Peptides against a protein of PDB entry 6UG1. Designs and how they scored, part 146

Target 1, 304 residues: chain A of PDB entry 6UG1
Amino acid sequence: SNEERKRRKYFHMLYLVCLMVHGFIRNEWINSKRLSRKLSNLVPEKVFELLHPQKDEELPLRSTRKLLDGLKKCMELWQKHWKITKKYDNVGLYMRTWKEIEMSANNKRKFKTLKRSDFLRAVSKGHGDPDISVQGFVAMLRACNVNARLIMSCQPPDFTNMKIDTSLNGNNAYKDMVKYPIFWCEVWDKFSKKWITVDPVNLKTIEQVRLHSKLAPKGVACCERNMLRYVIAYDRKYGCRDVTRRYAQWMNSKVRKRRITKDDFGEKWFRKVITALHHRKRTKIDDYEDQYFFQRDESEGIPD
Target 2, 301 residues: chain A of PDB entry 6UG1 as posed
Amino acid sequence: SNEERKRRKYFHMLYLVCLMVHGFIRNEWINSKRLSRKLSNLVPEKVFELLHPQKDEELPLRSTRKLLDGLKKCMELWQKHWKITKKYDNEGLYMRTWKEIEMSANNKRKFKTLKRSDFLRAVSKGHGDPDISVQGFVAMLRACNVNARLIMSCQPPDFTNMKIDTSLNAYKDMVKYPIFWCEVWDKFSKKWITVDPVNLKTIEQVRLHSKLAPKGVACCERNMLRYVIAYDRKYGCRDVTRRYAQWMNSKVRKRRITKDDFGEKWFRKVITALHHRKRTKIDDYEDQYFFRRDESEGIPD

## One batch from the design tools (peptide; made by RFdiffusion4, then SolubleMPNN)

Design b2_p21_8_s3 (from b2_p21_8, 11 letters changed)
Fold by OpenDDE base, seed 1:
Structure b2_p21_8_s3 (fold): chain B 304 residues (1-304), chain A 21 residues (1-21)
Amino acid sequence: as target 1 above (304 residues)
Amino acid sequence: MQYLEEVLRESLEKAKELLSK
């Protein structure tokens, strides 16, 4: 019905705000000074120097290569630190079906949220789910004075799916779900004027994204619980930016149709949410990023 | 579903606080 369509749209909006605020809260927690002091001790001086290369005036690419090598070594150090990767409780922050949401509303189970103190302890011990691990990795890079962003792929229920029963079939549902991350890292490369993508936990990859990312879910089974729609970046200065354009090859033709921003009302609403979560002034880094997004929009073209 | 509902609840409370400013 039209009413159910509206209900799903509004529930999607509420759910999206809650996810984006969750990302904001986790971004505040990883800025903990106590955690920063502890995590900086994981990075030896030689690796710190690679993270902060001098500008090579002859070939800026040499400086980028040093930074990439430093980030690779940080991923290795992080794997050594992280002792226990817990499975997600149920589906974690991956996308739920509408049926799962309705069934949950009937089950008034008291759940325990991870408190800030428990999060900081989990990161410090290296015990937690993959999301906590990625968030801790961002904290370690920030402890080394690296301009690292926490990236969150927000997975609200698909308001464009009007099916009543969307039961997911298959024995491998968990493996397909966790094949691609929900959280990852971006690092500012001051030499190339670009964000470097870092997945320290899942794919264990570093990318300089041009047209597509390895972190973008591929295949029907993976996309059932992980649809690339809202990739939100949280920086160390409490900036909040939509960076979906970086990871979406087909932003205009495919991704936009699955976003609340497909219409003018949704666009204006989503901008208000971003603005409410963006607690810093604009910088030249934002100008370079917006220029890159513009070039990506021009290169994709307008879908016919 | 447990972890999410509480994440959503805490996030909703914080969202109300952030959107009221």
Scores: peptide ipSAE 0.111, ipTM 0.794, DockQ to the pose 0.751; fails the geometry check
Fold by OpenDDE base, seed 5:
Structure b2_p21_8_s3 (fold): chain B 304 residues (1-304), chain A 21 residues (1-21)
Amino acid sequence: as target 1 above (304 residues)
Amino acid sequence: MQYLEEVLRESLEKAKELLSK
């Protein structure tokens, strides 16, 4: 019905705001000065120097290569620090079906939310789920004065799915779900004036995204619980930006159709949410990023 | 589901605070 379509749309909007605020809260937690002091001690001076290379005026690419090597070594150091990777409880922050949402409304079991103190302890000990691990990695880079963003792929229920039963079948459902991350890192390269993508936990990869990312879910089974629709960046200065364009090859032709921003109402609403979560002034980094997104939109073209 | 419900509840209260500014 039209009513059910509206209900799913509004529930998607509410869920999306809650996820985006969750990302904001985690971004505040990883800015902990106490955590920063502990995590900075994990990074040797030689690795710190690679993270902060001098500007090579002759060949800026040499400076970028040093930064990339520093980031690789930081990933290796982080793997040594992280002792226990817990599985997600149920599906974590991956996408739920409408049936799962309806069933949850009936089951009032109380789960204890992870408190800030418990999170900081988990990161400090290296014990937690993959999301906590990625968030801790971003905290370590920030402790080394690296301009690192927390990236969150927000997975609200698909309001474009009007099926009554959306049950997912399959023994490999968890493996397919966790094949691609929900959280990752971006690092600003001041030499190339680009964001570097870092997945320290799942794919253990560093990439300079041009047209496509390895972190973008591929295949039907992987996309059931991980649809690339809302990739939100949280920086160390409490900036909030939609960076979906970086990771979406087909933003205009495919991704936009699955976003609340497909219509003018949803676009205006989503812009208000981003504005409410964006607590810093605009910088030249934002100008370079917006220019990159513009070039990516022009290169994709308008879908026929 | 309930971890999510609590995360959503806390996030909703924080969202109300952030959206009211």
Scores: peptide ipSAE 0.097, ipTM 0.790, DockQ to the pose 0.699; fails the geometry check
Fold by OpenDDE base, seed 4:
Structure b2_p21_8_s3 (fold): chain B 304 residues (1-304), chain A 21 residues (1-21)
Amino acid sequence: as target 1 above (304 residues)
Amino acid sequence: MQYLEEVLRESLEKAKELLSK
């Protein structure tokens, strides 16, 4: 019905705001000074120097290569620190079906919310789910004075899916779900004026994204619980930015159709949400990023 | 804080209105 379509749209909006607020809260928690002091001790001086290379005036690419090598070594150090990767409880922050949402409303399931103290302890011990691990990695980079962003791929239920029963019966459903991350890191490269993508936990990869990312879900089974629609970046200064354009090859032709921002109402609403979560002034980094997104939008073209 | 609360409130009220029909 038209009412069910509206219900799913507004429920999607509510769920999206809750996810984006969750990302904001986690971004605040990883700014903990106590955690920062502990995590800085994991990074030896030689690796710290690689994270902060001098500008090579002859070949700025040499400085970028040092930063990339430093980030690779940080990933290796993080793997040594992290002792226990827990499975997600149920589906974690991956996309739920409409049926799962309805069934969850009927169940008085006491969701144990992870407290800030428990999170900080989990990161410090190296014990937790992959999301906690990624968030801890961002905290370690921030402890080394790296301009690292927490990236969250927000997975609200698909308001464009009007099917009543969307039960996922597959035996491999968990493996397909966790094939691609929900959280990752971006690091500002001051030499190339680009964000470097870092997945320290899932794919264990570093990318300089041009047209496509390895972190973008591919295949029907993977996209059932992980649809690339709302990739939100949280920086160390409490900036909040939509960075979906970086990771979406087909933003205009495919991704936009699955976003609330497909219409003017949704665009205005989503802009309000971003503005509410963006607690810093604009910087030249934002200008370079917006220019990159503009160029990516022009290069994709308008779908015929 | 206030602006986020307003956005949340607006979203919640619209969701309630549609769930009550």
Scores: peptide ipSAE 0.032, ipTM 0.680, DockQ to the pose 0.061
Fold by OpenDDE base, seed 3:
Structure b2_p21_8_s3 (fold): chain B 304 residues (1-304), chain A 21 residues (1-21)
Amino acid sequence: as target 1 above (304 residues)
Amino acid sequence: MQYLEEVLRESLEKAKELLSK
């Protein structure tokens, strides 16, 4: 019905705001001074120097290569620190079906909310789910004075799916779900004027994204619980930015159709949510990023 | 803080209106 379509749209909006606020809260927690002091001790001086190379005036690419090597070594150090990777309870922050939402509303399941103190302890001990591990990795880079962002791929239920039964039948549902991450890192490269993508936990990869990312879900089974629609970046100064354009090859032709921002009302609403979560002034880094997004939009073109 | 609270309040009110039908 038209009523059910409206219900799913508004529920999607509410769910999306709750996810974006969750990302903001986790970004605040990883700025803990107590955690920063502990995590800085994991990074040897030689690795710190690679993270902060001098500018090579002859070939700036040499400085970027040193930064990339430093980030690789930080991923290796993080793997040594992280002792226990817990499985997600149910589906974690991956996408739920409408049927699962309806069933969960009827079953007053007490969601165990992780407290700030428990999160800080989990990161410090190296015990937790993959999301906590990624968040801790971002905290370690920030402790080394690296301009690292927490990235969250927000997975609200698909308001464009009007099927009544959306049950996912599959023995490998968990493996397909966790094939691609929900949280990752971006690091600012001051030499190339670009964000470097880092997945320290899932794919264990570093990318300089041009047209496509390895972190973008591929295949039907993986996309059932991980649909690339809202990739939100949280920086160390409490900036909040939509960075979906970096990771979406087909933003205009495919991704926009699955976003609340497909219409003017949804775009204005989503801009209000971003503005409410963005607590810093604009910088030259934002100008370089917006220029990159513009070039990517022009290169994709408007779908015919 | 106030602006986020307003956005959340508006979203919650709309959700209540749709759940009360």
Scores: peptide ipSAE 0.032, ipTM 0.678, DockQ to the pose 0.061

Design b2_p21_8_s4 (from b2_p21_8, 8 letters changed)
Fold by OpenDDE base, seed 3:
Structure b2_p21_8_s4 (fold): chain B 304 residues (1-304), chain A 21 residues (1-21)
Amino acid sequence: as target 1 above (304 residues)
Amino acid sequence: DQYLYEVFRESLEKAKELLSK
């Protein structure tokens, strides 16, 4: 019905805000001074120097290569620190079906949220789910004075899916779900004026995204619980930015149709949410990023 | 899904704090 379509749209909006605010909270927690002091000790001086290369005036690419090598070594150090990767108790923050949402409203189980103190302890011990591990990795890079962003792929239910029964096949669903991450890292390369993408936990990859990312879900089974629609970046200065354009090859033709921003009302609403979560002034880094997004939009074109 | 409800609760509490400033 038209009423059910409206209900799903409004529920999607509420769900999206809750996810985006959750990302903001986790970004505040990883800025802990106590955690920073502890995590800085994981990075030896030689690796710190690679993270902060001098500008090579002859070939700026040499400085980028040193930074990339430093980030690779940081991923290796993080793997040594992280002792226990817990499975998600359910589907974590992956996408739920409408049926699962309706069933969950009826089930008043008691789940204990991870408190800030428990999170800081989990990161410090190297015990937790993949999301906590990624968040801790971002904290370690920030402890080394690296301009690292926490990235969150927000997975609200698909308001464009009007199917009544969206039962997902059970057992293989977890492996397909966790094939691609929901949380990852971006690092600012001051030499190339670009964001470097880092997945320290899932794919264990570093990439300089041009047209497509390895972190973008591929295949029907993987997309059932991980649909790339809202990739939000949280920086160390409490900036909040939509960076979906970086990771979406087909932003205009495919991704936009699945976003609340497909219409003017949704665009204005979503901009208000981003503005409410953006607690810093604009910088030259934002200008370079917006220029990159503009070039990507021009290169994709407008779908016919 | 209790994890989701707790994430929502935490987020709604934080949203109230952000709107009160």
Scores: peptide ipSAE 0.352, ipTM 0.892, DockQ to the pose 0.574; fails the geometry check
Fold by OpenDDE base, seed 5:
Structure b2_p21_8_s4 (fold): chain B 304 residues (1-304), chain A 21 residues (1-21)
Amino acid sequence: as target 1 above (304 residues)
Amino acid sequence: DQYLYEVFRESLEKAKELLSK
């Protein structure tokens, strides 16, 4: 019905805000000074120097290569620190079906939220789910004075799916779900004027994304619980930016149709949410990023 | 889904704090 379509749209909007605010909260927690002091000790001086290379005036690419090597070594150090990777409870922050949402309203179990103190302890010990691990990795890079962003792929239920029965079939559903991350890292390369993508936990990859990312879900089964629609970046200065354009090859033709921003009302609403979560002034880094997004939009063209 | 409910509760509380400033 039209009423059910409206209900699913509004529920998607509420769910999206809650996820985006959750990302903001985790971004505040990883800025902990106590955590920063502990995590900086994981990075030896030689690796710190690679993270902060001098500008090579002859070949700026040499400086970028040092930074990339430093980031690789940081991923290796992080793997040594992280002792226990817990499975997600149910599906974590991956996408739920509408049926799962309806059924969950009836289940009155008592679940305890992870408190800030428990989070900081989990990161310090290296015990937690993959999301906590990624968030801790961003904290370690920030402890080394690296301009690292927490990236969150927000997975609200698909308001374009009007099916009542949205049950997902298959024994491999969890493996397909966790094949691609929900949280990752971006690092500012001051030499190339670009963001470097870092997945320290899931794919264990570093990318300089131009047209496509390995972090973008591929295949029907993987996309059932992980639809690339709202990739939100949280920086160390409490900036909040939509960076979906970096990871979406087909932003205009495919991704936009699955976003609340498909219409003018949704675009205006989503801009208000981003603005409410953006707690810093604009910088030249934002100008370079917006220029990159503009070029990516022009290169995709208008869908036929 | 209690994990989600608790995430939402925390987020809604924080959202109130952010909107009150």
Scores: peptide ipSAE 0.342, ipTM 0.888, DockQ to the pose 0.571; fails the geometry check
Fold by OpenDDE base, seed 1:
Structure b2_p21_8_s4 (fold): chain B 304 residues (1-304), chain A 21 residues (1-21)
Amino acid sequence: as target 1 above (304 residues)
Amino acid sequence: DQYLYEVFRESLEKAKELLSK
């Protein structure tokens, strides 16, 4: 019905806000001074120097290469620190079906949210789920004075799916779900004027995204619980930005149709949510990023 | 943050309005 379509749209909006606020809260927690002091000790001086290369005036690419090498070594150090990767309870923050949402509304089970103290302990010990691990990695880079963002791929239920029964049949559903991350890192490269993508936990990859990312889910099974629609960046200064354009090859043709921002009402509403979560002034880094997004929109073209 | 609270409230009110029909 039209009523069910409206219900699913507004539930999607509420769920999206809750996820985005969750990302904001985790970004505050990883700015903990106590955690920073502990995690800085994991990074040797030689690796710190690679993270902070001098500007090579002859070939700026040499400075970028040093930064990339430093980030690679940081991923290796992080793997040594992280002792226990726990499985997600149920589906974690991956996408739920509408049926699962309806069933959960009937189940008075209090979702056990991790407390800040427990999170900080988990990161410090290297014990937790993949999301906690990624968040801790961002905290380690920030402890080394690296301009690292926490990235969250928000997975609200698909309001464009009007099917009543959306049961997922697959025995491999968990493996397919966790094939791609929902949290990762971005690092600002001051030499190339670009964000570097870092997945320290899942794919263990570093990317300089041009047209597409390896972190973008591919295949039907992987997309059932991980649809790239809302990739939100949280920086160390409590900036909040939509960076979906970086990771979406087909933003205009495919991704936009599955976003609340497909219409003017949804666009205005989503801008209000971003504004509420964006607690810093604009910088030249934001200008370079917006220019990159503009160039990506022009290169994709407008779908006919 | 009052603005964040208002965004949540608006979204929650709309969700409640639709669940009550």
Scores: peptide ipSAE 0.151, ipTM 0.754, DockQ to the pose 0.062
Fold by OpenDDE base, seed 4:
Structure b2_p21_8_s4 (fold): chain B 304 residues (1-304), chain A 21 residues (1-21)
Amino acid sequence: as target 1 above (304 residues)
Amino acid sequence: DQYLYEVFRESLEKAKELLSK
């Protein structure tokens, strides 16, 4: 019905806000001074120097290569630190079906939220789920004075899916779900004026995204619980930005149709949510990023 | 899905805090 379509749209909006605020909270927690002091000790001086290369005036690419090598070594150090990767409870923050949401609303079981103290302990010990691990990796880079962003791919239920029964086949569902991450890192390259994509936990990859990312889910089974729609970046200064354009090849033709921002009302609403979560002034880094997004939008063109 | 509900509770509490400023 038209009413059910409206209900799913509004529920999607509420769910999206809750996810975006959760990303903001985790971004505050990883700025812990106590955690920063502990995690900085994991990075030897030689690796710190690679993270902060001098500008090569002859060939700026040499400086970028040093930064990339430093980030690779940080990923290796992080793997040594991280002792226990826990499975997600159920499906973590991956996408739920509408049926799963309705069934969950009826389940009044009290669970305890992961408190800030528990999170900080988990990161310090190297014990937790993949999301905690990625968040801890961002904290380690920030402890080394790297301009690292926490990236979250927000997975609200698909309001464009009007099917009543959205039951997923259970057995391979977890393996396909965790094939692609929902949290990762971006690092600012001051030499190339670009964000570097880092997945330290899942794919263990570093990318300089041009048109495609390896982190973008591919295949029907993987997309059931991980749809690239809302990729939100949280920086060390409590900035909040929509960076979906970086990771979406087909933003205009495919991704936009599945976002709340497909219409003017949704665009204005989503902009208000981003603004409420953006707690810093604009910088030249934001200008370079917006220019890159503009160029990517022009290069995709208008969908037929 | 208790994990999701706890994430939502925490987020709603934080959202109230952010909107009260």
Scores: peptide ipSAE 0.356, ipTM 0.893, DockQ to the pose 0.589; fails the geometry check

